# Peptides against a protein of PDB entry 7RZF, part 142

Target 1, 358 residues: chain A of PDB entry 7RZF
Amino acid sequence: PFQEEHLKQLYKIVPIKDIRNLYVTFPIPDLQKYYKSNPGHYLGHLIGHEGPGSLLSELKSKGWVNTLVGGQKEGARGFMFFIINVDLTEEGLLHVEDIILHMFQYIQKLRAEGPQEWVFQECKDLNAVAFRFKDKERPRGYTSKIAGILHYYPLEEVLTAEYLLEEFRPDLIEMVLDKLRPENVRVAIVSKSFEGKTDRTEEWYGTQYKQEAIPDEVIKKWQNADLNGKFKLPTKNEFIPTNFEILPLEKEATPYPALIKDTAMSKLWFKQDDKFFLPKACLNFEFFSPFAYVDPLHCNMAYLYLELLKDSLNEYAYAAELAGLSYDLQNTIYGMYLSVKGYNDKQPILLKKIIEKM
Target 2, 358 residues: chain A of PDB entry 7RZF as posed
Amino acid sequence: PFQEEHLKQLYKIVPIKDIRNLYVTFPIPDLQKYYKSNPGHYLGHLIGHEGPGSLLSELKSKGWVNTLVGGQKEGARGFMFFIINVDLTEEGLLHVEDIILHMFQYIQKLRAEGPQEWVFQELKDLNAVAFRFKDKERPRGYTSKIAGILHYYPLEEVLTAEYLLEEFRPDLIEMVLDKLRPENVRVAIVSKSFEGKTDRTEEWYGTQYKQEAIPDEVIKKWQNADLNGKFKLPTKNEFIPTNFEILPLEKEATPYPALIKDTAMSKLWFKQDDKFFLPKANLNFEFFSPFAYVDPLHSNMAYLYLELLKDSLNEYAYAAELAGLSYDLQNTIYGMYLSVKGYNDKQPILLKKIIEKM

## One batch from the design tools (peptide; made by RFdiffusion4, then SolubleMPNN)

Design b2_p17_4_s1 (from b2_p17_4, 8 letters changed)
Fold by OpenDDE base, seed 2:
Structure b2_p17_4_s1 (fold): chain B 358 residues (1-358), chain A 17 residues (1-17)
Amino acid sequence: as target 1 above (358 residues)
Amino acid sequence: ASALEKALALRNQKFYL
């Protein structure tokens, strides 16, 4: 475990690749025994959320961050880390202190709202879906993985323990949140901009770095992180599937799409799945407009319309993705194309949201 | 990536810390 001398440290690291990354790391207790509640996954879900009012949404709006990952990592025996990792823009590299301030403002928001059982339930449901419909692993890799995790889980739970949540433990969520404080932080900035500014070399990989203490004034600034009114908990994910019924193959099922509706305004083709037998569907819509490509002005208006439509749908994109749904919108020479893919149960909800924004 | 995939990716990530 890290001693006080290892906390409040800044590492400036020179990468081999041209990358800009920030790692904000907190030592936490070993949570392995709490795998049934997995408080680190709960916090990683919220901190790593990409929807409206999320940490990433705000940092992206400022042009400082491209991607964000939050979660727990195994350490040595008896401790773990909670890590917030972001991909930095060139501008974000200049605003690392303010990025970390926003992280602490979001963490403060999580403290103020307290643990939410509905969020735990969503994590539980998402993990159950992921477990149920996970791809087949290669036998050798799977056996090695199982052998590795047998050290951590009972034999009867070894297949499920990484996925299935069972216990809502608000006390453990609060305990982990209490470790996510500026006084416990270790910061690493990875950038080529530190080339020629390092004074140490890492023993194992020869990575050049500089270690500095974070100034007490900066720690105090982060400790005094207020509630930022832009940060909000996510809304309930309405796209999480609950019905996984697979309809039997119809007796007249064709190996190709059959025309099942033909009207002056619409044609509909349908093909039942005869191969995968998953509770998934692909909905594809082609919209025809004689105006979409009539001249350069109309073409540009149609393009702008789809860009605005996509922007208006961004609020649903992440929640849909988490639930195993996706959509695609494209301009065509005839009009536009819409695709909705994934678990069929909540596709009508996503489709309705798309249509309401059109 | 799903929250789970992000968490799994994080577990497998080599950190310099």
Scores: peptide ipSAE 0.021, ipTM 0.650, DockQ to the pose 0.161
Fold by OpenDDE base, seed 5:
Structure b2_p17_4_s1 (fold): chain B 358 residues (1-358), chain A 17 residues (1-17)
Amino acid sequence: as target 1 above (358 residues)
Amino acid sequence: ASALEKALALRNQKFYL
């Protein structure tokens, strides 16, 4: 375990690749024994959330961060890490202290709201869906993985332990949140801008770095992180599928899409799945407009319209993705293309959201 | 990446720290 002397440290690291990354790391207790409640996954889900009022949404709005990942990582025996990793913009590299302040403001929001059983239930449901519809792994890789995890889980649970959440443990969530404090932080900044400014070399990979103590005034600034009113818990994910019924094959099922509706304004083709037997559908819409490509002005207007539409749908994109739904919007020479894919149960909800924004 | 994929990726990521 890291001693106090290993905390409140800043590492400036020179990468081989032209990357800008920030790692904010917290030593935490070994949570392996709590796999049934997985408090680190709960916190990773919220801290790593991409919806409105999320940490990432705010940091993106500032132009400081492109991507964010939050979660637990295995350490040595007897401890783990909780890590918040962000991809930094050039501007974000200048605002690392403020980025970390926003992280602590979000963590403070999580403390103020307390553990939410409904969020745990969503994590449970998402993991159950992921487990049930897990793609076939390569037998050798799967066997090796199982053999590795047999050291951590009972034989009866080894297949499910990584996916199935069983116990809501607010006490353990609070325990992990209590470790996510400025006094327990280790910061690493990865940037080529530190080239020629390092004084140490890492033994294993020859990585050049500099280690510095984080100033006490900076730690105190992070300790005094106020509640930022821009941070909100996510809304309930309305796209999580609950119905997985596979409809029987129709007696007249064709090997190709059949025209099932023909009107002056629309044609509809349908093909039932006769191969995969998954509770999934693919909806494809082609919209035809005589104005879409008539001249450069209309072409640019159609482009701008789709960019605005995509931007207006960003609030749903992450929740849909988590639930195994996706959409695609493209300009065509004839008009517009829309695709909705994934679990069929909540596709009508996503489609309705798209239509309401159009 | 989904929150689950992110969490799994973090578990498997070798941090050079």
Scores: peptide ipSAE 0.023, ipTM 0.657, DockQ to the pose 0.163
Fold by OpenDDE base, seed 3:
Structure b2_p17_4_s1 (fold): chain B 358 residues (1-358), chain A 17 residues (1-17)
Amino acid sequence: as target 1 above (358 residues)
Amino acid sequence: ASALEKALALRNQKFYL
């Protein structure tokens, strides 16, 4: 386990690939025995959230971060890590201290709001959907995985333990949040900009790095992280499917799309699923406009319109993706293409949101 | 991703000792 001398350390690492990454790592207790409540998943879901008022949304708005991942990772026997990993922009590489300040401001917001049972319920429902509709794994990979996890779970639970949440444990969420403090932090910055500025070499891969103590003034700045009014808990995910009913195959179901509606303004083709029998649908819309590609100005306006539309839909994109819904918007030489895919239950909600922004 | 994650994981593992 990390001793105090291993905490509050900054590592500047030279990558082989041209990447810019920040790893903010906290040692946490071994949470394996708490798999039924999975407090690390709850925190990873919130810290890694991409919706409005999220950590990522704010860091993106500043141009500092492209992507963010939050979650627990296995450690050695008897402890784990909680890691916040971000992909840094060139500008973000200059603002690492402020990025980490925002991480602690968000963590402080989670402490102030306390554990939310509805968020746990959403995680439970999402994991139940993921388990129910899990793709068939390759038998060899699956057996090896099961053999590995048999050391941690009862035989009766080994198939479900990674997915099925059973217990809301606010005490364990608070316990993990209490470990996410500046005094417990290990920071790694990965960038080629550290080439020729390192003093150590890692023994296994020859990775060049520099180790520095984080100044006490910086630790204190992070300890005094105020509530940032830009950070908000996510809203309830309206896209989580609850109805998984599979409609019976129609007696006259065709193996190809049938024209079911023909009007002056629209044609509609339908094909029922005759193979997969999943509660999923693919909605594809082709919009035709004689003005979309008539000249360079109209083409550029149509492009800008879709970019603005996509940007205006970003607030829903992540929540939809978590719920197994996706959309795609593309310019065509004839107009625009819209696709909505995933679980059919909440597709009308996502489609309505898209149409309201159009 | 895997080599750096492994190097960081291994480096983090060396500090487990």
Scores: peptide ipSAE 0.007, ipTM 0.549, DockQ to the pose 0.047
Fold by OpenDDE base, seed 4:
Structure b2_p17_4_s1 (fold): chain B 358 residues (1-358), chain A 17 residues (1-17)
Amino acid sequence: as target 1 above (358 residues)
Amino acid sequence: ASALEKALALRNQKFYL
């Protein structure tokens, strides 16, 4: 376990690749025995959320961060890490202290709201979906993975232990949140901009780095992180499938899409899945407008319309993705194309949201 | 990446820090 001397440290690391990353790391207790409640996954879900009012949404709005990942990582025996990792923009590299301040503001928001059982239930449901519809792993990779996890889980649970959430433990969530404090932080910044500014070399990979103590004033700034009114808990994910019923194959199922509706204003083709037998659908809509591409002005207006539509749908994109739904919007020479793919149960909800924004 | 994929990616990522 890291001693107090290993805390409040900043590492400036020179990468081999031209990458800009920030790692904000917190030593936490070993949570392996609590895999059924997985408080680190709960916190990783919220901290790593991409919806409105999320940490990533705010950091993106400032142009500082492209991507964010939050979660637990295995350490040595008897401890773990909670890590918040972000991909930094060039501008974000100049604002690392403020990025970390926003991380602590979001963590403070999580403390203020307290553990939410509905969020745990969503994590449970998402994990159950992911497990149930997990693609066939390559046998070699799967066996190696199983062999690794057999050290941590009973044989009977080894296949499910990574996915099954069974116990809501608000006490453990709070315990982990209590470790996510500035006094317990280790920061690593990875950037080529540190080339020629390092004084140490890592023995195993020859990685050049500099270690510095984080100034007490900076730690105090982060300790005084207030509630930022821009941070909100996510809304309930309405796209999580609950019905996985596979409809029986129709007796007259055609091997090709059949025209099931033909009107002056619409044609509908349908093909039932006869191969995969998954509770998934692919909805494809082609909208035809003779006016969409009549001239360059109309083409540009059609483009701008779709860009605005995509922007207006960003609030749903992440929640849909988590639930195994996706949508696509494209300009075509005849008008517009819309695709909605994934689990069929909540596709009507997503489609309705799209239509309401159109 | 989904929160699950992110969490799984973090588990598998060897941080040489």
Scores: peptide ipSAE 0.022, ipTM 0.664, DockQ to the pose 0.165

Design b2_p17_4_s2 (from b2_p17_4, 7 letters changed)
Fold by OpenDDE base, seed 2:
Structure b2_p17_4_s2 (fold): chain B 358 residues (1-358), chain A 17 residues (1-17)
Amino acid sequence: as target 1 above (358 residues)
Amino acid sequence: KTALERAKELRLQKFYL
């Protein structure tokens, strides 16, 4: 377990690869016994969220961060870490203190809003879907994984413990949030820009690094993080599937797509799944326009249109992805292509959102 | 993303911090 001397430390690390990463790490109690509520996953879901009003959304808008990951990591016996990891831009490397300030502003927002049962329910539902439709793992890898998990979970729960949430524990969420404080922080910055500026070498891999105490002034700045009005809890994920019914194979089902609608304005082909038997569908739309490629101006306008359309849909992209839905929009020589893929239940909702933005 | 979601993607680089 980290002693006080290990807290409020900054590590500047030289990577082998040309990467820029920030790790903001908090020591937390061992949460393994709380696997049924998994408060670390709840917080990781929110802190790692990518929708409007998220930490990542704001940090991206500043041009400081490309990606963000939040969540718990196993430590040694008796403790864990909560880690917020971001991929830094070149500009972000210059604004690490401000990035971390925004992290604490978001954490403060989570404290102010308090634990939300509906968010827990979404996590529960998403994990249940993931469990139900997970791919078969390789037997050897699976056996080894299960053998490892048996050390942590009862035999009867070993298959489900990693996925199935059962208990909403706001007290445990608050307990973990209380550990996510500036006085409990360890910061690591990974960048080649620290080459030649290090004074220590890591024992195991020979990684060069410098360790510094974070100034008390900086800690105080983070402790005084105000509520940033740009941060909001995510909206409810409307794309989470609830109906998993698989329709029986029709007697007249063809092994290839059949033309089921033929009009002056549209043709529709349909093929029922005869292989996978999953509650999933692929919707593919090709739009034809005589104006799409008539001249360079129209081509550029069509391109710009799709870029704007994609941008307008970004707010749904992450929520859809979490729910196992995806879309694709592409320019074609003849017009545009739209694809919607994933669980069939909420595809109409995503499709409607796309059409409404068109 | 969550650490779990990222770990599903990043099977490779155990960055031991």
Scores: peptide ipSAE 0.035, ipTM 0.701, DockQ to the pose 0.155
Fold by OpenDDE base, seed 5:
Structure b2_p17_4_s2 (fold): chain B 358 residues (1-358), chain A 17 residues (1-17)
Amino acid sequence: as target 1 above (358 residues)
Amino acid sequence: KTALERAKELRLQKFYL
């Protein structure tokens, strides 16, 4: 376990690849015994959220970060880590202190709001869906994985333990949040910009790095992180499926799409799934406009329109993705193509959101 | 994203910090 001397440290690391990453790491207790509540997953879900009012949304708006990952990681025996990892822009590399301040502001927001049972329920439901409809794993890999996790879970739970949440434990969420403090932080910055500025070499891989103590004034700034009014908890995910009914195969089901509607303004083809038997659908729309490709101006306008439309839909994209829904929008020489894919239950909601933005 | 979700995408970078 890290002692106090190992905390409040900054590592500047030279990568082999041209990457810019920030790792903000907190030592936490071993949470393995709490797998039924998985407080680290709850916090990872919120800290790693990509919707409006999220940490990532704000850091992207500043131009400092491209991607964000939050969650627990196994450590050595008897402890774990909670890690917030971001991909840094060139500008973000200059604002690491401010980025970490924003992380602590978001964590402070989570403390102020307290544990939310509805968020836990969403995590539970998402994991249940993921478990129920997980792809078949390769037998050898799966067996080896199961053999490995038998050390952590009862035999009767070993198949489900990684997916099924059962207990809302706000006390454990708060316990982990209490470990996410500036006095408990280890920071690593990975950038080629540190080449020739390092004084240490890592033993196993020969990675060059410099270790520095984080100044007390910086720690104090992070400790005094206020509530940033831009940070908000996510809204309820309206795309989480609840109905998994599979309709019986129609007697006249064809192996190809059948024309089921033919009007002056629309044609509709339908094919029932006869292979996978999943509560999923693919909705594909082709829109035709004589103006879409009539001249370079109209072509460029159509392109810009879709780019703006995609941008306007970003607020829903992450929530839909979490719920196993996706959409695709493309320009065609005849107009526009729209695809909505995933669980069929909430596809109408996503489709409505898309159409409302059009 | 969560670490679990990203690990499904990023098989490669085991940074042992």
Scores: peptide ipSAE 0.032, ipTM 0.702, DockQ to the pose 0.152
Fold by OpenDDE base, seed 3:
Structure b2_p17_4_s2 (fold): chain B 358 residues (1-358), chain A 17 residues (1-17)
Amino acid sequence: as target 1 above (358 residues)
Amino acid sequence: KTALERAKELRLQKFYL
């Protein structure tokens, strides 16, 4: 366990690669025994959320952060960490204190709202889908993994324990959330901008770093983090599949896409899956416009249009991704390409959202 | 993203600091 002297520390680290990262780390109890409720996953799901009103959405709106990851990490025996990791912009590197303030504002919002059973249920459903349709792992790697986790789980549960949530434990969520406090923080900033400004070298990797105590005034500022009205809990994920029915293979199923609709303005090809038998579909749309690439102005306008469209869809993209749906939008020399992939059940919802924004 | 999701994507350089 980190002693008090290891808390409230700032590490400035020089990377080998040109990266800018912030790691906000909290010591937490070992949560392994609570795998059925997995309170660290619940908090990681919310803190790491990318939808409207999320921590990432606000930090992106400020131009400070590109990506965010939240969650638990294994530590030493009997100890874990909760880590919030962000990729910093150049501007974000100048606003690290304010970024961390926003993290504590979001954490305070989670305290104010309390544990939500519906959020737990979504996590449970998402994990169940992931378990049911997980890719086949290499037998040797899988066996080694299972052998490792047999130390932690009953034999009957060893295959499911990492995926299947069973118990909503608001008390454990609150317990972990109570560890996510400024007095319990370790901060690491990774940037080449610290080159020549370090005074220590790590023995194992030769990593150059500087260690500094976080000023008490800064800790107090984070402790007094107010509720930021921009932070909201995510809405219910409408893209979580519930129907996994696979239709029988048609007698006239072709090994190649068949033209099933031909009109003046559209052609439709269809191929039924004859190999994988998954409740998934791939929808591909090619739009043709004689104006898309007629001159540099139209080309740039078409590019800008897709960038704006993608930006307008960002609020749905993350929820869809979590639910195993994805979309792709690309400019072509002939116009535009749209692809929607993943579980077929909620594809019409995602497609409708895309078309409504177009 | 969750740490589990990103660990699949990024070789988390184990900054053991």
Scores: peptide ipSAE 0.029, ipTM 0.704, DockQ to the pose 0.113
Fold by OpenDDE base, seed 4:
Structure b2_p17_4_s2 (fold): chain B 358 residues (1-358), chain A 17 residues (1-17)
Amino acid sequence: as target 1 above (358 residues)
Amino acid sequence: KTALERAKELRLQKFYL
């Protein structure tokens, strides 16, 4: 366990690669025994969320952060960490204190709202889907992984333990959330800008770094993090599949796409899956317009249109991705291409949202 | 994203910091 002397520390680290990263780390109790409730995953899901009102959304809007990851990490025996990791822009590197303030504002929002059972249920459902439809791992990697996790889980649960959520434990969520405080923080900033400004070298890899105490004034600033009205809990993920039924193979199923509709305005090809038998579909739409590529102006307008359309759909992209859905929009020389891929159950919902934005 | 989700996507080798 970190002693008090190890808390409220800032590490400035020189990377070998040209990367800019911020790691905000909180010591937390060992949560391994609570794997059935996995309160760290609950918090990681919310803190790491990328939808509207998320921490990442706000930090992106300011141009400070590109990506965000939140979650628990194994530490030493009997100890874990909760880590918020962000990829910093050049501007974000100058605003690290403010970025961390926003993190604490979001954490404060989570305290104010309290644990949400529906969020837990979504995590449970997402994990169940991921488990059910996980690809076959390479045997060597899989066996090594299983051998490793056998140290932590009963043999009967070893296959499911990473995915199975069974118990909503708001008390444990609150317990972990109570550890996510400024007085319990360790900050690491990784940037080449610290080259020549370090005074220590890490023993194992020779990484150059500087350690500094975080000023008490900064800690107090983070402790006084208010509720930022821009932060909101995510809305319910409407894309989570619930129906996994596979339609029977039609007797007339062709090995190639068959033309099933042929009209003056549309052609429809269909190919039933005869190989994978997954509750997934690929919907591909090609739109043809004689005006799409008639001149450079129309080409640029079509490009801008799709960029704006994609931007307008960003609010759904993350929720869809979590649920195993994706979409793609591309300009073609003939017009536009739309693809919707993933679990078939909620594809109509995503497609409708795309069409409504078009 | 969660650390688990990102690890799945990026095949991130455990960076031991």
Scores: peptide ipSAE 0.037, ipTM 0.702, DockQ to the pose 0.169

